Peptides against a protein of PDB entry 6RO1. Designs and how they scored, part 145

Target 1, 216 residues: chain A of PDB entry 6RO1
Amino acid sequence: LGKEIEEYIHKPKYCLPFLQPGRLVKVKNEGDDFGWGVVVNFSKKSNVKPNSGELDPLYVVEVLLRCSKESLKNSATEAAKPAKPDEKGEMQVVPVLVHLLSAISSVRLYIPKDLRPVDNRQSVLKSIQEVQKRFPDGIPLLDPIDDMGIQDQGLKKVIQKVEAFEHRMYSHPLHNDPNLETVYTLCEKKAQIAIDIKSAKRELKKARTVLQMDEL

## One batch from the design tools (peptide; made by RFdiffusion4, then SolubleMPNN)

Design b2_p24_7_s3 (from b2_p24_7, 9 letters changed)
Fold by OpenDDE base, seed 5:
Structure b2_p24_7_s3 (fold): chain B 216 residues (1-216), chain A 24 residues (1-24)
Amino acid sequence: as target 1 above (216 residues)
Amino acid sequence: FKLGDYWVVRTLEEIEELEKLLEK
């Protein structure tokens, strides 16, 4: 259910109005979880689909993320990697495709005007950590309906199911209903299948692109 | 609401109001 909400939130038509400088966002790329970062800016890139000639705009968000120092040394050739749990890391501005945003917070930070100095970037990490201390139950999210104004009936049905499930969890005195574990497991399996289908479609698209390059 | 160097915005209207305040 949470992953189904994420598929709405990261759509440009819904999230772009909320990607202001200082907005807290979560970034995930495949197995790499960067956690909470801060929006610096966003840009629209024109992309032409090779097969249809149709304009497919790509949206890139510059996000200040905690990166591993090892990945920074290789940053000319390799993508940034998240800092390891026991690593201090370094805050870097990373260009991120909008579909890699897993969450958007209602929290905005005041950020330094100049992010070129390392100390200014690291000060933002201290601010994120202070926000996390103020919200022990987790950094607050934008409400997709009330805050983001999403009118999609599919999303409304997902939220109603989440609310009904949460209400049942809090109203049921028996924490050990074996049916709850089954529903969670089924939701996780359905979410995994949706990821696998999306991955397979991406691989198929890559394979078709390679075949077209070999025919040129 | 504002707490130190950060604020929580709960509506699009509140976002727009805060942006107008920052442009000042």
Scores: peptide ipSAE 0.027, ipTM 0.463, DockQ to the pose 0.492
Fold by OpenDDE base, seed 3:
Structure b2_p24_7_s3 (fold): chain B 216 residues (1-216), chain A 24 residues (1-24)
Amino acid sequence: as target 1 above (216 residues)
Amino acid sequence: FKLGDYWVVRTLEEIEELEKLLEK
């Protein structure tokens, strides 16, 4: 889902104004989906090595995420891992690179001022769960154009294509099919497989290009 | 897609594959 719009949203120019304390954000790191967390703060890490030129400033967002208890034991040496579905987990403040924010919600929570006590961090999880109950179809996202003010013509073209596709999908005769949800789920699975195949082909092409450069 | 109050973003590739599936 949605990698092209995510690439625009991940740009610090667009997302930083919306990373206020209490903002709901979704965090994904490779295969690790943390789900919804809450922004605590953000910091600019200037990788200004004194002698290496204009490295684009890295932005780190501190996000309250539901982490596995195993990750807490090894927190000094190992990256935080998301809580398993069947475990309670613990809410932990995790430093996250801005490009790992897969979604930004319109919802902003009130958070405790002191997040050092475990009970205060766990109260935030209860608040997230309450928001999820209010939005059974999913937590509302910021509109990249109307809410975030992104004026990029590339993004506008992507959104227009998505809207045109939605209109065609909802106007399709299958929209009246009682199995629409099943058909939609199968379409999503097929689309994901096609993306995975194309990604794998791109990686294979890159690997071949690197191997050809090592043979030259 | 805007399914309710959230944006379901599809890549151009996902759109093309869904279009091919909807044409069947």
Scores: peptide ipSAE 0.014, ipTM 0.329, DockQ to the pose 0.018; fails the geometry check
Fold by OpenDDE base, seed 1:
Structure b2_p24_7_s3 (fold): chain B 216 residues (1-216), chain A 24 residues (1-24)
Amino acid sequence: as target 1 above (216 residues)
Amino acid sequence: FKLGDYWVVRTLEEIEELEKLLEK
């Protein structure tokens, strides 16, 4: 279900309008989870499919990510790796294929015009951490239907299954079915994403109301 | 809406409006 939602949101036809400079995005490459990064730029590259000769445009997004210092030393030959939990890491601009975006936030940051200085890149990490503090339930996500305008019936069915699962979890708290733990861990990650979206939408509404109240 | 050095956008229209404000 979460992976199925990811397969929709990372499609260029849906996500490209939202990949503006400063957009918060999550990047995951196989086992490497970079967490939240910031879009710097994106480019369309001409790619020709080797078997059909069809023009298959490759979309590359430059994302400022927290990378391990070890991976940066070998940057000429090795792919960037995420910073270890105990490592400070370094913010680096990494070219990422659009299909590696696991989440897109409704939040955009102001980014420095020059990201060549390490201090300017590190300032963006401080901004991400500040956003995370302001959203304790998680950084708000774009809603695939309401915000991104995705009309795909497959996605609607996935969302309905998540909502029905959430409803069953709340209506039957006492059914300790042990086979539910694996489905619950996946669906709690997904329900947590949906709850985080609803909570973040509520916190966003509260923050908008608080900002409107502070301006009143 | 803007929250310090960042903003939250939910619609393409809101994104376009914010971009027009940043170009000024």
Scores: peptide ipSAE 0.036, ipTM 0.447, DockQ to the pose 0.372
Fold by OpenDDE base, seed 2:
Structure b2_p24_7_s3 (fold): chain B 216 residues (1-216), chain A 24 residues (1-24)
Amino acid sequence: as target 1 above (216 residues)
Amino acid sequence: FKLGDYWVVRTLEEIEELEKLLEK
């Protein structure tokens, strides 16, 4: 189910409008899981398929990712590798094909204008870590239907299956399947985050209304 | 909504509104 959703959201026609600078995204390249990174920019590259002469546009997103120090040394010859869990690593701007985006967050960070200094790049890692602390249940995702506007019926069916599964899990609290609890906890947490976002939006609207009332 | 050094934006419309606010 999660992989099926991924196959929709990483399509350029759906995700490109959300690839603004500062957008949190997950990057996974085969066995290399970079985890959460931050979009810096994106570009469209004209690719000519050698056999058909057809222009197949490649979309490349530059993502600030936590990379291994080895990746820095071998940057001329080797693809960037994710930092090991126990490794400090270094935040690097890595060009990533858009189809390697495994998730897109509703969270967008303020990023330094100049990412050339290592300290500026590492400050973004601190911001990601702070977001992760605020969302112990996982960084909130864009809703593919409600937020991203994906109208694909295949995706709607997948979402309906997920919702039906979630509803069944909620209806049967005694299912002591540890995997079900993990998924349930993630789903409850996603629902709670959605409630918290709605609450925070209401508070912001109230705060704006109060600020507008104090300016009147 | 804005939380410290980041904001949560769900819709494209909300993104555009925030971008307009940042340009001011």
Scores: peptide ipSAE 0.031, ipTM 0.481, DockQ to the pose 0.364

Design b2_p24_7_s4 (from b2_p24_7, 9 letters changed)
Fold by OpenDDE base, seed 5:
Structure b2_p24_7_s4 (fold): chain B 216 residues (1-216), chain A 24 residues (1-24)
Amino acid sequence: as target 1 above (216 residues)
Amino acid sequence: FKLGDYWELHTLEEIEELEELLEK
């Protein structure tokens, strides 16, 4: 289910408007999980499909990512690799194909204008870590429907299935442990508050859209 | 880390409004 949502979000027609400098994005390439990085810029590259001769534009996003220092020594010939858990790593600007974006955050960071100095790049890592501390349940994501405006019916069906599954997982009374009930009650309240906020945002957006249509 | 080092932008409209503010 999560992977099916990713297949919509990483499409250029949906994500490009949200790839502003400072946007938090999650990058994953096959087995390499870079985690959260920061968008620096993006570019459109002309590509010709080898079999059809048709122009198929490739979109490349430059993302500031935490990379292994070992991979950086070989950076002239080898792709950058994510820092190991026990490694400090180094923040590097890495060109990434847009389809390798696994998540897009609602959070945007202020970034230094000059990212050539190592200290400026490492300051961004400190900012990411501070955001992660503020969001212990995970960095907030853009809602693909409400925030990104994706109208695809296939995506709507996937999201409905995810929401129904999450609701079922939270509505299953797990066993008689009184400490578990307190955590579940807090999780249920938080989930209900999140649903209520989403509902209220949808109503507000509908009301604003109607008001804008009535003012035209 | 200052609270002003990041902001949340949820909608395209909010993004456009902020971009207009940053261009002033």
Scores: peptide ipSAE 0.021, ipTM 0.505, DockQ to the pose 0.370
Fold by OpenDDE base, seed 2:
Structure b2_p24_7_s4 (fold): chain B 216 residues (1-216), chain A 24 residues (1-24)
Amino acid sequence: as target 1 above (216 residues)
Amino acid sequence: FKLGDYWELHTLEEIEELEELLEK
């Protein structure tokens, strides 16, 4: 189910409008999970299919990703590799094909204008880590329907199945385990706190926008 | 980490409004 949703959201026709600088995205390339990175920019590249001569446009997103130091040494010859869990790694701008985006967050970060200095790139990692700390149940995703405007009936059916599964999971009698109810109530409270933080940030943003409009 | 270091976009409308604000 999650993979089926991914097959929709990574399509350029759906995701490109949301690939603004600072957008949190999750990057996965085969066995290489980079986790959450930050969009820097995207570009359209002309590609010619070798067998048909047909123009197949490739969309490349430059994503600031936590890379292994070893991959940086070999960056001239080898693709960037994700930092190992135990290593510090280094934030690098990595060109990624758009179909390798496994998730797109509703969160957008303010990023330094100049990402050439290592310190500026590493500051973005600190920002990602702070977002992860604030969202301990996971970084919030863009809703494919409500946020991304995907009207595909196949996706709607997948989402309905996910919702029905989640509802069944939440309605399952095993939730009468007081420990599970406590965990779910904590997860619901945490989700509600995330919604409340989301609403409070929206109000704060509206208040700031109003304040900025009053200062103009 | 300042509260202003990130924002959440919850709707297409909010994205469009922000894009319009960034273009001004």
Scores: peptide ipSAE 0.021, ipTM 0.478, DockQ to the pose 0.281; fails the geometry check
Fold by OpenDDE base, seed 1:
Structure b2_p24_7_s4 (fold): chain B 216 residues (1-216), chain A 24 residues (1-24)
Amino acid sequence: as target 1 above (216 residues)
Amino acid sequence: FKLGDYWELHTLEEIEELEELLEK
């Protein structure tokens, strides 16, 4: 279900308006999960489909990502690899095809004007980590319907199924197993937090303020 | 803005194809 939502949000027609500098995005390439990075810029490249002659523009987003130091040493031939969980890594600007964006956050960060110095790039990692601390249940996502304005009926059906599944997990009183109650209570708290976040986001959207975390 | 050495997530072949597409 989450993956089905990703198939919509990574489409250029939906996500490009939200790929402003400083936007938090999650990048995944096959087995390589880079986690959360920060958009630096994006570019449109003209591509002509060889078979149809139709212009199929490619969109490349430059994302500041936490990369392994090992991948940086072997740089002449190998693609950047994500930092290991126990590794500090190094923040690098990586060109990413837009379809490799697995998530787009409602959060935007202020980024240094010059990302050439390592210290400036590493400062952005500190900012990402601070955002993660402020959102222990996960970095807030753009709502595909309410924020991104996606009108696709397929997506609406997926969301309804997710909501119904979440509701069914809550509404089926599986038997009095005390261990299930803890999982359900955690899920209910998570769903309530998600509703409260959605409500708070709706109120914030009414306020026209991009959550510029002014203090970061 | 050329922000340093760009690490492409793509295979060298995909990079070359993208670069060729970028030069056209």
Scores: peptide ipSAE 0.009, ipTM 0.339, DockQ to the pose 0.029
Fold by OpenDDE base, seed 4:
Structure b2_p24_7_s4 (fold): chain B 216 residues (1-216), chain A 24 residues (1-24)
Amino acid sequence: as target 1 above (216 residues)
Amino acid sequence: FKLGDYWELHTLEEIEELEELLEK
């Protein structure tokens, strides 16, 4: 279900408007989870498919990511690797294909104008960590429907299924542990509030869309 | 890190409005 949502949000037609400098994004490449990074810029590269001659534009986003220092020594030829959990790592600007964005946050950070100094890059890591501390339940995501404006009916159905699944997971604790039940009840209330906020935003957006159509 | 070091942009409309302000 989460992967099905990802298949929509990483499409250039939906995510590019939100890839402004400072935007928090989550990057995952196969087995390499970089976690949260910060968009620096993006570029469109013309790519020609070798077999069809069709223009397949590649969208590359430069993302400031926490990388392993070991991987950076060989950075001329090898892809950067994520920092190990116990490693401090180093923040590096890494070119990432847009389809490797697993999440997009509503949060944007002010970033230093010059990211060449290590201290400036490392300051951004401190900022990410501060945002994570402020959001203990996870960094807030852009809503694909309400915030990103995706009108795809397939996505709407996926989100409805996710919301229904989350609600069921919280209402049916796998273990009759009273401590788990309290945590699940709190999670359920929070999930319900999130659903209600999303529903209200959808209604507001529909109302605005109707008003815009009546003014045209 | 100060509260002013980040902002939230939720809607496409808010982003577009901000972009229009930055172009002026």
Scores: peptide ipSAE 0.022, ipTM 0.483, DockQ to the pose 0.327

Design b2_p24_8_s1 (from b2_p24_8, 11 letters changed)
Fold by OpenDDE base, seed 5:
Structure b2_p24_8_s1 (fold): chain B 216 residues (1-216), chain A 24 residues (1-24)
Amino acid sequence: as target 1 above (216 residues)
Amino acid sequence: SELEEEEERRREVEERVEELLKEL
């Protein structure tokens, strides 16, 4: 259900009007969860589809994200990695493909005009943490229908199923049942296994590409 | 393969979540 909503909201035709500077967004790339970051800007890149020669526009959003300091040392050759739970990390402006946005907040922050100084970037992390403290149940999302104006009937059916499930969960006399905590734990395990499968499929694809280069 | 074992573990978790969601 939540992942099915993500497949709509990250489409450029829906999300681009909301990618203004200061917008809070969640960034996730396979096993790399960066959590909440802040939009700096976005750009349209020209891309040519290799099989059709057709122009397919690629949208890249620059997002201020909390990155591991280890990954920043290798930033010339390696993709940025999220900061580990135990590390401070550093806020960096990272170019992100728009389809890697897992959530878009209704919240917009004021950002410094100059993000070159480390202190200016780290001030934005403090502002994100203050918003998270104000919303203990999570940073508020843009409504896909009411805020984003998405008219897709597939999305409306997904939302209606989520709302019906949430209503049943909160109205059920067993809303304090230990089984509910078990359902959440199983949903987290399901989400982790789905990440691990995607990672393993990517590694297998890389290994096949190396084998094809050794046969040439 | 490790991938097949992960796909099986995903299926088992999916089935168990769907069972628990039907009991609610």
Scores: peptide ipSAE 0.009, ipTM 0.367, DockQ to the pose 0.014
Fold by OpenDDE base, seed 3:
Structure b2_p24_8_s1 (fold): chain B 216 residues (1-216), chain A 24 residues (1-24)
Amino acid sequence: as target 1 above (216 residues)
Amino acid sequence: SELEEEEERRREVEERVEELLKEL
């Protein structure tokens, strides 16, 4: 279920419009979970190597990730490794293939214009940690349908199955716990907040469209 | 500049999102 949604959202045709500077993204490469990082930029790499039969443009996103200090020493020859749970680590800009994005947040951060100083990169880690404190249940995701505009019927069926499964997990008879009204009120507030965020994003997009018309 | 106004509107939306998140 969650992995099936991931297979849609990491496709360049869907996620590229949302890979703006400051976007929170989760990066996973095989066994290496980097957790939450911040998009710096993205680039299209056309692998015009005449002998690699991959005609598909590879997209690379530069993501500020918390890396192990060991990976920093070997950064010229070795792939970046995630910081160990007990390690402080260091924030580094890592080139990541777009298909390695396991999640995309609705949250965007302000990032320093110059990420060359270690202190500027580490300030972004403090900002991520502050967002994580505000979201004890996890950093909010972009909605694949409502935020990302994915029209794929396969994804809609997966989401309907997830919602029906969640509804079945929650429809186990909590009918008599006064905490259920609190959970429903929080879910309704969360849904209303998602609507209000969507409205605010639409207004921002309209305002941007007006600005682009005044530049003509 | 128009860029500064877009950055300000983005900040207002981010602040509004943060306020809405404090209500959770």
Scores: peptide ipSAE 0.033, ipTM 0.597, DockQ to the pose 0.159
Fold by OpenDDE base, seed 1:
Structure b2_p24_8_s1 (fold): chain B 216 residues (1-216), chain A 24 residues (1-24)
Amino acid sequence: as target 1 above (216 residues)
Amino acid sequence: SELEEEEERRREVEERVEELLKEL
């Protein structure tokens, strides 16, 4: 369901008006999730379809993304890679095809005019992290209908299905969709395991503190 | 350790949740 919405919002005819400098966007490229970045600018490239000779314009958005330091050293020939969760990374301006935008936020940041200095790029990461702290349930998305003005009946049917699934999920006990029930049961199991890990880490810390007291 | 096995079980559940969320 969320992927079906993505297939609409990443179309240039819908998203281009919202790709202003400072717009928060989420970028995914195959298995690489860059997470949230900031739009710097976009450009139109002429492309010719190899089979029809038709002009099919490609749209490239320059996005300030958190990249791995390894990908920056190899940047002469290799595609930028996302920073690992525990890595600081470095913010870099990466050219991204518009169809790789997995989400577009309602949030727009002020960005430095000159992004050549590393400190200016890293200041934008601090701003993204501040927005993420303000929105613990996730960075707010543009509404595809109300904000983006998408009139596609396919999208409206997808949204109605999502809302009906969400409503059924809140109003019916778990019994009618094995996939949704499985996702929820797994999310609850993940949440429980995360609580148990926090408990076990506290007990281990107490046990180590006691062992350090018995060695004194 | 029991903690490492719980962290591994958490990762397996996380991957499975991400796979199922990709199918929805």
Scores: peptide ipSAE 0.020, ipTM 0.589, DockQ to the pose 0.015; fails the geometry check
Fold by OpenDDE base, seed 2:
Structure b2_p24_8_s1 (fold): chain B 216 residues (1-216), chain A 24 residues (1-24)
Amino acid sequence: as target 1 above (216 residues)
Amino acid sequence: SELEEEEERRREVEERVEELLKEL
């Protein structure tokens, strides 16, 4: 269900009107989850399909994303990578294909006019983190129908299924649907493993720091 | 490494969660 909604939202015909500077957007590229970033601008690029000669316009959105410091060192040759959960990272303006937007928020932030200084980019990260603190249940999304004006009957059917599912989740204690319990148990297990990985990475970093101090 | 095994376990759980979320 959530992925089916995403397939509508990321379409240029629906999302482009909402890609204003300061809009919060979520970016995912294959295995790389950047999380929430901020739209800086977007551009239309002419693309020619190699087999048909047809002009298919590519839409590229520049998004201020939290990137790994490693991806910045190799920025001339490597695609930007998301910051690891335990690193600070650095906010960078990354060109993103519009179809890689997994979510669009109703929230818009004020962004500095000049994003060349690192401090100006990092100030936007502080603003994102402040929004995340205000919305502990998640950053509010644009409504695909009411806010985005999507009239697709397929999407309306998906939303009706989501609403019916949410109504079932709230009307039945989570304990009564074996499939729901299985999903929640797996989500909790995934969250726990992510905590454990973050712990192990911190311990490895401490061990390496001690080894580097003993070699000096 | 223990870290690679934990990352693999995370991927397996992620895939299974994504499958179950498609069935809903």
Scores: peptide ipSAE 0.021, ipTM 0.573, DockQ to the pose 0.017

